# Ledger of designs, part 79: peptides against a protein of PDB entry 3T6J

Target 1, 375 residues: chain A of PDB entry 3T6J
Amino acid sequence: PIVESYIGFIESYRDPFGSRGEFEGFVAVVNKAMSAKFERLVASAEQLLKELPWPPTFEKDKFLTPDFTSLDVLTFAGSGIPAGINIPNYDDLRQTEGFKNVSLGNVLAVAYATQREKLTFLEEDDKDLYILWKGPSFDVQVGLHELLGHGSGKLFVQDEKGAFNFDQETVINPETGEQIQSWYRSGETWDSKFSTIASSYEECRAESVGLYLCLHPQVLEIFGFEGADAEDVIYVNWLNMVRAGLLALEFYTPEAFNWRQAHMQARFVILRVLLEAGEGLVTITPTTGSDGRPDARVRLDRSKIRSVGKPALERFLRRLQVLKSTGDVAGGRALYEGYATVTDAPPECFLTLRDTVLLRKESRKLIVQPNTRLE
Target 2, 372 residues: chain A of PDB entry 3T6J as posed
Amino acid sequence: PIVESYIGFIESYRDPFGSRGEFEGFVAVVNKAMSAKFERLVASAEQLLKELPWPPTFEKDKFLTPDFTSLDVLTFAGSGIPAGINIPNYDDLRQTEGFKNVSLGNVLAVAYREKLTFLEEDDKDLYILWKGPSFDVQVGLHALLGHGSGKLFVQDEKGAFNFDQETVINPETGEQIQSWYRSGETWDSKFSTIASSYEECRAESVGLYLCLHPQVLEIFGFEGADAEDVIYVNWLNMVRAGLLALEFYTPEAFNWRQAHMQARFVILRVLLEAGEGLVTITPTTGSDGRPDARVRLDRSKIRSVGKPALERFLRRLQVLKSTGDVAGGRALYEGYATVTDAPPECFLTLRDTVLLRKESRKLIVQPNTRLE

## One batch from the design tools (peptide; made by RFdiffusion4, then SolubleMPNN)

Design b2_p13_3_s4 (from b2_p13_3, 5 letters changed)
Fold by OpenDDE base, seed 1:
Structure b2_p13_3_s4 (fold): chain B 375 residues (1-375), chain A 13 residues (1-13)
Amino acid sequence: as target 1 above (375 residues)
Amino acid sequence: LGPSPTGVYYPDP
């Protein structure tokens, strides 16, 4: 078996300011079959990066081929086990030295273990499809999220000597039509500038990349999906995201007006973006469960994913990237916090929905880490 | 551990 491991101060999600890493470590075994799919994704990464909705000037100057493997984790020491990892977390190193991606496949498998009768907030007609394709769609989403989400985009920087890593005269901000007016100064980082929203904002960007690029036939082909299967994987991936946006309300604390989980906040933001797109793309309907208590249903119109969803996500994703690249904290915060605001305003009445989500939440799963033997 | 562990997941403190 091929064994991989890491250890150190790596992830900063437990830091409210997104700067201080938690000490963690894992030991895992390579899943060769799934790793082969991710390697094919890596082989297409340079081309797929060009499909992202920002000018090449906002992308890395030079493509650096990353590593990507699927891992079955044997042991993980930390506060939580991720589904995917992109390291290092230093943007400068990602741009100049490269990075590695991993998918923790057996962690994803745990997430699959939901009984049909316990599957909340979906239409009955979607449940079987969701159960069937949740796993495969997660593989696609994680691959895109790590490799092309976290692995994409450029930060505009002025170094300590005053030199820019972009041409100030020719690079145009696609949102404003003007020259670049802000950037990262020497010593400034993504986390130091965007602070309290940095982690969730970046996760939102990465998740959005996943949704956006999963629509590309080449991506689905890499993962072995064609025809109706590919369309079902797309549908379930998007459906999972909008459902996750609703589930995210569990991690919002109304009294403190804060979010307790960066990824779930990101998913709520995406839900808000897709709801804003309108045209019947996403509908959340309060219902009454069989127990006579509040329930809800999320509906995603499959036929509107490309026509309504994709353009909305494209615009939003481009804005995220441009604001990130230019270090525009004011603009970025205004955008992101706007979508992350939770009120009880109609028609969605999110605070009321939160009560429903809490009422219907499943018990926390316990992950039992496996052993292995050589025969 | 969460409802959707895509990416890095950290539970509530």
Scores: peptide ipSAE 0.034, ipTM 0.762, DockQ to the pose 0.115
Fold by OpenDDE base, seed 4:
Structure b2_p13_3_s4 (fold): chain B 375 residues (1-375), chain A 13 residues (1-13)
Amino acid sequence: as target 1 above (375 residues)
Amino acid sequence: LGPSPTGVYYPDP
């Protein structure tokens, strides 16, 4: 078997300032069959990058073909096991030297064991579809999230000699219509500037890229979905994200006004963006469960994903990227923290919904790491 | 990308 591993101070999620890496390591075996799908995605990456909602001037100047591999994890040492990885975690290196992507396939497979009777917050009519397509849709999401999410975008930089990696005279900020007014100086990084919001903000950008690009027929084709199946995968992917946004409330601490999980915070932000879009795209309805206790239902109008959801996500995603590229911490923080606030304001009453989420909380899952043998 | 939103989680600060 082909064995891959890495070890070191890698992920900064446990650092409140998003800068210091936690010691992490894994040993995994390459899944050749699933890797082939991601290789096809890599082959289309340069073209798909052009579909992202920012000007080419905000994208990498030269496309560097990355590696993408699906891995079955044998052992993982760290505070948490991811579904996907994009390394290195330095944007400057990503745009100048390249990067590698991995999907932790057997980690994703753990989520496939969804029990219908335990599936919360979905309409009955959506449960079977959700169970059927959750796994495949998440494969699509992970691929897009890593390769075209974390793997996209350009940081505007002025080097130590004063030279810019962009034309100050011609590059226009698509949000303001003005020339670029801020950038990263030598030694400044994404994490060092955006600090407390850096991790969650970047995850939100990557998740948004996944939702946005999964609407592209070529993406679904790469993963082997066509016709009605492709549409169902899209629907379930978006539905999963919206549901995740509600579930995210479990990881908010009202007393401290903070989030305890960067990815779940990101998913809540996306939920807020899609709720703000209105027009009946997303509906969260408090209900009473069969046990007589509070419950809730999330509904996503499939017919409004492209007409309402996509434009809303496009605008939001562009703003995320522009603020990231220009190193506009003040603007980025204002935008992101605005969507990340949790109040009990109507109509959503998120703090009340949080009580419902906690009430319906599933038992903690224990991830038992596998073993293998040579034949 | 962190754990799946369907019950596989780990705490951040």
Scores: peptide ipSAE 0.038, ipTM 0.786, DockQ to the pose 0.081
Fold by OpenDDE base, seed 5:
Structure b2_p13_3_s4 (fold): chain B 375 residues (1-375), chain A 13 residues (1-13)
Amino acid sequence: as target 1 above (375 residues)
Amino acid sequence: LGPSPTGVYYPDP
């Protein structure tokens, strides 16, 4: 077997300011079959990057072919085990030196082990479809999230010599129609600029890229889905995201007005964006469970994903990228914190829904180290 | 310069 490992101060999610890395490490075995799918995704990455909703001037100047491997984790030491990884975590290095992607396949498999009768917040008609396609849709989402999410976009930089990595006279901000007014100065990084929102903001961008690009037929084809299956994978991926946005409320602390998990905050933001789009795309309905206690149902109108959802996500995703590229912290914070705010305002009454989410909370799964053998 | 917190995807809990 091909063995991969990494170790060091890598992820900064536990730092409130998003800068200090947590010491972690893993040992894993390459899954050759699944890696082949990701290799096909890599082969299409340069073209797929052009499908993202920002001008080429906001994308990397040169495409650097990354590695992408599916791994079965044997051991992981850290506070949390991810489903996917994109490293290094320095945007400047990603732009100039390249990056590596991994999917932790057996971690994804653990997330699938929800029993139908315990599956919360879905309509009965969606449960079987959700169970069937959750796994495949996760593979798609993780691949896109890592490779084309974290692996996309350009930061506008002025170096220590005063030189810009973009043409100030010709590059236009697609949101304002004006020339670029802000950028990263020498020594400034994504983390240093966006600080407390950097982690969640970037995860939101990456998740949004996943949702947006999973609509592309070429992506589904790469993963082996066509026709009705492809449409079901798309639907379940989007459904999973809006459901996750509701589940995210578990990780909000009202008393402190803060979020405890960057990815879940990101998913809540996406939910808010899609709710704002209106037109019946997403509906969250408080209900009464069979036990007589509060429950809820999330509904996603499949027929409105492309007509309503995609345009809303496109606009939002473009704004995220433009604000990131230009280092516009004020604008970025205003946008992101606006969508990340949790109140009890109608019609959603999110604080009330949070009580429902907590009431229906499932026990945390324990991930244990597997056994290996030679045959 | 510390690492950026932008490199991982966590599945739904």
Scores: peptide ipSAE 0.033, ipTM 0.720, DockQ to the pose 0.712
Fold by OpenDDE base, seed 3:
Structure b2_p13_3_s4 (fold): chain B 375 residues (1-375), chain A 13 residues (1-13)
Amino acid sequence: as target 1 above (375 residues)
Amino acid sequence: LGPSPTGVYYPDP
C-alpha cells in the first residue's frame, strides 16, 4: 500500500494566539476506493468554486489543482486526531502554490459508531436516518470543508514594494458597494490580524462552505448519491451541524467567556445563524427525559433548508469571506463574537441548555491505533 | 509567525 506521513510543528490550536505549532505526526495508508471519490471532487473543484457566494475578485486568481487522498491512520501523535487536513496552513502559499487535502477515513468511521439508544437531542423519527447517513454525510462535509472551504478565497495584499494583488479602482466590496478600503500589509497574516478568533472563524467559514455546497446536485453525484438518497444525505448533514452546535456548549466556559475548541465554537456560530433565519427552520425544545431529568430536542425542517437556510447561510458566508479578504478585523470580530456569545437570554436560554448538554454528555470515545500485517 | 491552526477538521467528540 501507499504510505503517507508528516511530522513537525503543524497545527497551532493549542496556542491562544494561533502562532506556535504543536509538534505532531502521523503514518497512514491510502484508501484507494475512497480516494477516487475525492479525485472526482477535485476534478469539479474549479467549477464549484464559482458557486461560492462571493465575486470572482474575492477568489483565487488562478485555480491550482490540489491533491486529495483518503487515508487510514496507523498512528497519530498529537493532542487530537482530525477527520481531515488541508496543508500548508499559510494562506499565501495556498493562494500561489496550492495545497494538499487528506481525509482520515478510519477516524471518521469511529465517529460514525453511535448506538441508537444513546443518541441524544434528536427526534425519534430522525434517529434511524441519522444513523444511516451520518457517515456518508460526513464524507461529503469533510471533502467540501477541506477542498472548497480551506481551499477557497483570496486575501487582498499589498506587498513590500507597495503593489496590490487586486485592482483598487475596479474591485468592489459586495457588502458595502464601495472600493476596497482595507487589506493585508507586508508581514501581516490571517492569524496575526485576527488572532484569538482566527482559528474558529476559518473553521466556521469552511463548515459553512460544506453546508452551502452540499446542496449542489453535482456534489452529491460525485459521492454516489442521487434522488431520495441525495436529499437524505443533505438533510442529515445539516441536521448533524445544528446538533453539533448544541453539543458545542460543552466546550464553552461561562466563567471565562471562553471557547475551548475552535471547531465546536464554529458549529455553535452556524447554529446561531440558522436560528436567526427563523421561519421554523431550526427549533431547539427543552424536554424531560424518561429519567425525569432535563433533555432537549433539535428539529430541522427539511422543507426549509433551501428556502430559508441556504439564503441565510449565503449572506453569512459572504460576510465571513469579505471580512477575511479585506483584513477587516474590527468588522470580523464584531460579526463572529456576536454569534459566538453565549447567554441565557430567551427564547434559546443557551446557558440553561448547556446544563442539559453536560447532563446528557456521552462517554469519551477512545481511538485505538491499529497494527498491520500480511495475511 | 507559525503555521495557522485552520487547516484541519475535527469530528464531533
Scores: peptide ipSAE 0.031, ipTM 0.730, DockQ to the pose 0.678

Design b2_p13_4_s1 (from b2_p13_4, 10 letters changed)
Fold by OpenDDE base, seed 2:
Structure b2_p13_4_s1 (fold): chain B 375 residues (1-375), chain A 13 residues (1-13)
Amino acid sequence: as target 1 above (375 residues)
Amino acid sequence: PTSVELLDTTVRG
């Protein structure tokens, strides 16, 4: 078998300022069969990057072909085992040197295990479809999230010699219609400038890329989905995201007005964006469970994903990227924190919904380190 | 340094 490993101070999710890495390491075996799907995605990456909702001037100047491998983890040391990884986390290195993507396949397999009777916050009519396609749709989301989410976009930089990596006279900000007015100076990084929101903001961008690009037929073909199956995968992927946005409330601390998990905050933000789109796209309905206690149902109108959801997400995703590229911390913070606020305002009453989420909280998932044998 | 989902290896209190 082909063995891969990494070790070091890599992920900064536990640092409130997003700068200091947590010690992490793993040893894994390459899953050749699953890696083939991601290789096809890599082969289409340069073309798919052009489908993202920002002008080429806001995308990387030169496409650098990354690696993408599915791994079965043998041992993992850290605070948690991710489903996917994109490294390095330095945007400057991503732009000039490239990056590597991995999907932790056996971790995903554990995450796919769901009992129908314990599945919360979904309509009965959606449960079987959700169970059927959660795994496959999540594979799509992970691939897009890592490769085209974290692997996309350009930071505008002025180096120590005063040179720009963009043409100041011709590049136009698509949000303002004006020339670029802000950028990263020498020594400034994404994490150093955006600090407390950097991790969650970037995760939100990556998740949004996944939702946006999963609508593209080429993406679904790469993963082997066509016709009705492709539409079901799209539906379940979007449904999973809006459900995750509700579940995310578990990780909000009202007393401190803070979030304890970057990905969950990101998913809540996306939920808020899609709710704001209106037109019946997403509906969260408080209900009463069979036990007589509060419950809730999330509904997603699949017929409105392309007509209502996609345009809303397009606008939001473009704003995220433009603010990131230009180093506009004030604008970025205002946008992101605005959607990340949790109040009890009608009609959603999110603080009340949070109580429901906590009441229906699932047991924490555990992974036992696997073993190997010769056959 | 990006991930989609995290699974805990220990029981969370």
Scores: peptide ipSAE 0.035, ipTM 0.709, DockQ to the pose 0.098; fails the geometry check
Fold by OpenDDE base, seed 5:
Structure b2_p13_4_s1 (fold): chain B 375 residues (1-375), chain A 13 residues (1-13)
Amino acid sequence: as target 1 above (375 residues)
Amino acid sequence: PTSVELLDTTVRG
C-alpha cells in the first residue's frame, strides 16, 4: 500500500483570528480507485475554473497542477478530522508553488452512519434517495470544494515595491462596473484582513463552488455519473447542503452571538442565500414528531435548482470572490454577517428551529483507528 | 504572503 502522512501546525480553525495553526497529524493509505477520479478532475481543473462566475482577471494568472489523492485514514491526531484538506494554507505559496488536495474517504462512512429511521429533517420520499447518494454526492462536493473551491480565485496585491499583480487601468470590478478600488498591501493576508470571518467565509466560498460546479455535466461524468444518476447526485448534494444549513444551528451560541464551527456557519449562510432566492426552492416546515415533540422538514424543489438556485448562488458566489479579491473587508463582513445572523424573525424563526435541532440532535460519533492486514 | 483555512468537515446526522 501507498502510505501518506503529514504533521505540524497546519489548520487555524481554533484560532479566533484564523491565523495560528493547530498541531495535527495523520497517517493514511491511498485509495487508488477514488484517486483516479480525482486525477481526472485535476486534468479538467483548468477548464472548469473558467466556468466559475467571475472574470479571468479574478482568477489565478497561471494554473499550477495540484496533486489530488483519496486517502483512507488510519490515524488522525487533532481536534477534528476533516473530509478533505487543501494545503498549504498560504495563498502566496499556493499561487507560486502549487498545492495538494486530499480526500479522507473513509471519514464519510462514519459521519453518515445514521439509520433511515433516525435520519432527521428530511421528507420520507427523500430518505432513500438521500441514503443511496449521500456518499457519492459528498465525494463530488469534497473534490470540488478542495480543488476548485479553495484552489480558485486571485487576490489583488500591491507588493513592497509598489507593483500590482493586476492592470489597474483595464481590470473591472464586475459588481460595480468600475476599476479596482482596493487590494492587499504588502504584508496583508486573507486572515489578517478578514480575521474573525476569514475561515468561515472561505469555507462558504468553497462550498458554494461545489454546489455551483456540480451542476456541470463534465464534473458528474468524471465521477462516473450519467443520466438520471447524475441528476440524483446533484439533487442529493444540494439537499444535503440545505439540510446541513439547518443542522448548523447546533453550532450557534445565541448568548454570545457567535458560531463555534466555521463550516457549519458557512452552510447556514448558504441556506439563507437559497431561502432568500424564494420561489419555492427551499422550504423548512416545522412539524410534530411521532413523539409529539417539535420536528422539522427540509424540502428542496429539484426542478428549481437550475432555474432559481443556480442564479442565486452565482450572484452570491461572485460577490464573495470579488470582495475577497479586492480585500474589501467592510463589504465582505457586511455581506457575510448579514447572512450569518440568527434571529427568531418570521417566517423561518431560526432560533426556534435551533431548539428543534438541539432536540433532535444525534449523539456524536466515536471515530476509532481501524485494523489493517496484509492479504 | 497570504493564508486561508482549507478543510472540509462532514455533516452529522
Scores: peptide ipSAE 0.030, ipTM 0.670, DockQ to the pose 0.100; fails the geometry check
Fold by OpenDDE base, seed 3:
Structure b2_p13_4_s1 (fold): chain B 375 residues (1-375), chain A 13 residues (1-13)
Amino acid sequence: as target 1 above (375 residues)
Amino acid sequence: PTSVELLDTTVRG
């Protein structure tokens, strides 16, 4: 077997300022079959990057071919087990040396184990489809999230010598129609500038990239889906995201007006964006469960994903990237915190929905580290 | 600059 491992101060999610890394480590075995799919995605990455909704001037100047591997985890030491990883977390190294992506396949498999009778917040007509395609759709999402989400976009920088990594005279901000008016100065980083929203903001961008690009036929083909299957995978991926946005309310603390999980906050933001799009794309309906207590249903109109959902997500994703590239903290914070705000305002009444989510909360899943041997 | 890149399925904090 091919064994991979890493250890050290890597991820900064536990640092309120996003700067100090948590000590982590894992040992994993390469899943060759699944890795082959991700290699095909890597082969198309340069082309797919051009499909993202920002000008080439906001994308990396030169494409560096990354590695992408699916791993089955044997041991993981840390505060949480991820589904995917993109490393290193240093933009300077990504620009010069490239990056590596991994999907923790057996972690995803555990997440897929849902009993139909316990599946919350979905219409009955969607449950079987959701169960069938949750796994495959999440594989697509993880691949896109890591490779083309975290692996995309350019930061505008003025170095210590005063040189810019972009042409100030010719590069235009697509949102304002004006020249670039802000950038990262020497010593400034994504985390140092965006601070408390940096992690969640970046996760939101990466998740949005996944939803946006999963609509591309080439992506589905790479993962082996065609025709009706491809459309079902797309539908379930989007459905999973809007459901996750509702589930995310568990991780909001109303008393402190803060979020306790960056990815869940990101998913709630995406839900808000898609709700704002209107036109019946997403509907959350409070209901009464069979037990007589509050429940809810999330509905996604499949026929409106491309016509309503995609344009809304495109505009939002472009704004995220432009604000990130230009280091516009004020604009970025205003945008992101606006969508991340949880109130009880009609029609959604999110604080009330949160009570429903908590009421229907599932038991925590336990992940047990396996042993393995050669037979 | 630096960034945080992770798709986490678990609850942190």
Scores: peptide ipSAE 0.029, ipTM 0.687, DockQ to the pose 0.100; fails the geometry check
Fold by OpenDDE base, seed 1:
Structure b2_p13_4_s1 (fold): chain B 375 residues (1-375), chain A 13 residues (1-13)
Amino acid sequence: as target 1 above (375 residues)
Amino acid sequence: PTSVELLDTTVRG
């Protein structure tokens, strides 16, 4: 077996300011079959990066081929086990040396283990599809999220000598139509500038990349899906995201007006973006469960994913990237916090929905470390 | 480094 491991101060999600890493480590075994799919994704990465909704000037100057593997984790020491990892977290190193992506396949499998009768907030007609394609759609989403989400985009920087990594005279901000007016100065980083929203903002960008690019036939083909299967994977991926946005409310603390989980906040933001798109794309309907207590249903109109969802997500994703690249903290915060605001305003009444989510919450699963043997 | 934490997709109901 091929064994991979890492250890150190790696992830900063437990730091409210996104700066200090938590010490963690894992030991895992390579899943060769799934890794092969991710390698095909890597082989197409340079081309797929061009499909992202920003000018090449906002993308990395030179493509560096990253590594990508699917791992079955044997041991993980930390506060939580991720589904995927992109390392290193240092933007400068990502740009100059490259990066590695991993999908923790058996961790994802745990998430797959949902019984139909316990599956909340979905229409009955969607439950079987969701159960069938949740796993495959997660593989697609994680691959895109790590490789082309976290692995994409350029930060405009002025170095200590005053030199820019972009042409100030020719590069145009696609949102404003003007020359670039802000950038990262020497010593400034993504986390240092965007601070409290940096982690969630970046996760939102990466998740959005996943949703956006999963619509591309080449991506689905890489993962072995064609025809109706490909469309079902797309549908379930988007459905999972909007459902996740609802589930995310569990991690909001109304009294403190804060979020306790960066990824869930990101997913709520995406839900808000897609709701704003309107036209019946996403509908959340409060209902009464069989127990006579509050419930809810999320509906996603499959036929409107490309016509309504994609354009909305494109615009939003481009804005995220442009604001990130230019270091526009004020603009970025205004945009992101706007979508991350949770109120009880109609029609959604999110605070009321939060009560429903909490009511329907299942007990947290315990993840037990596996073992393996050589025969 | 960045990571994707798993969704708690299991809900009562």
Scores: peptide ipSAE 0.040, ipTM 0.692, DockQ to the pose 0.083; fails the geometry check

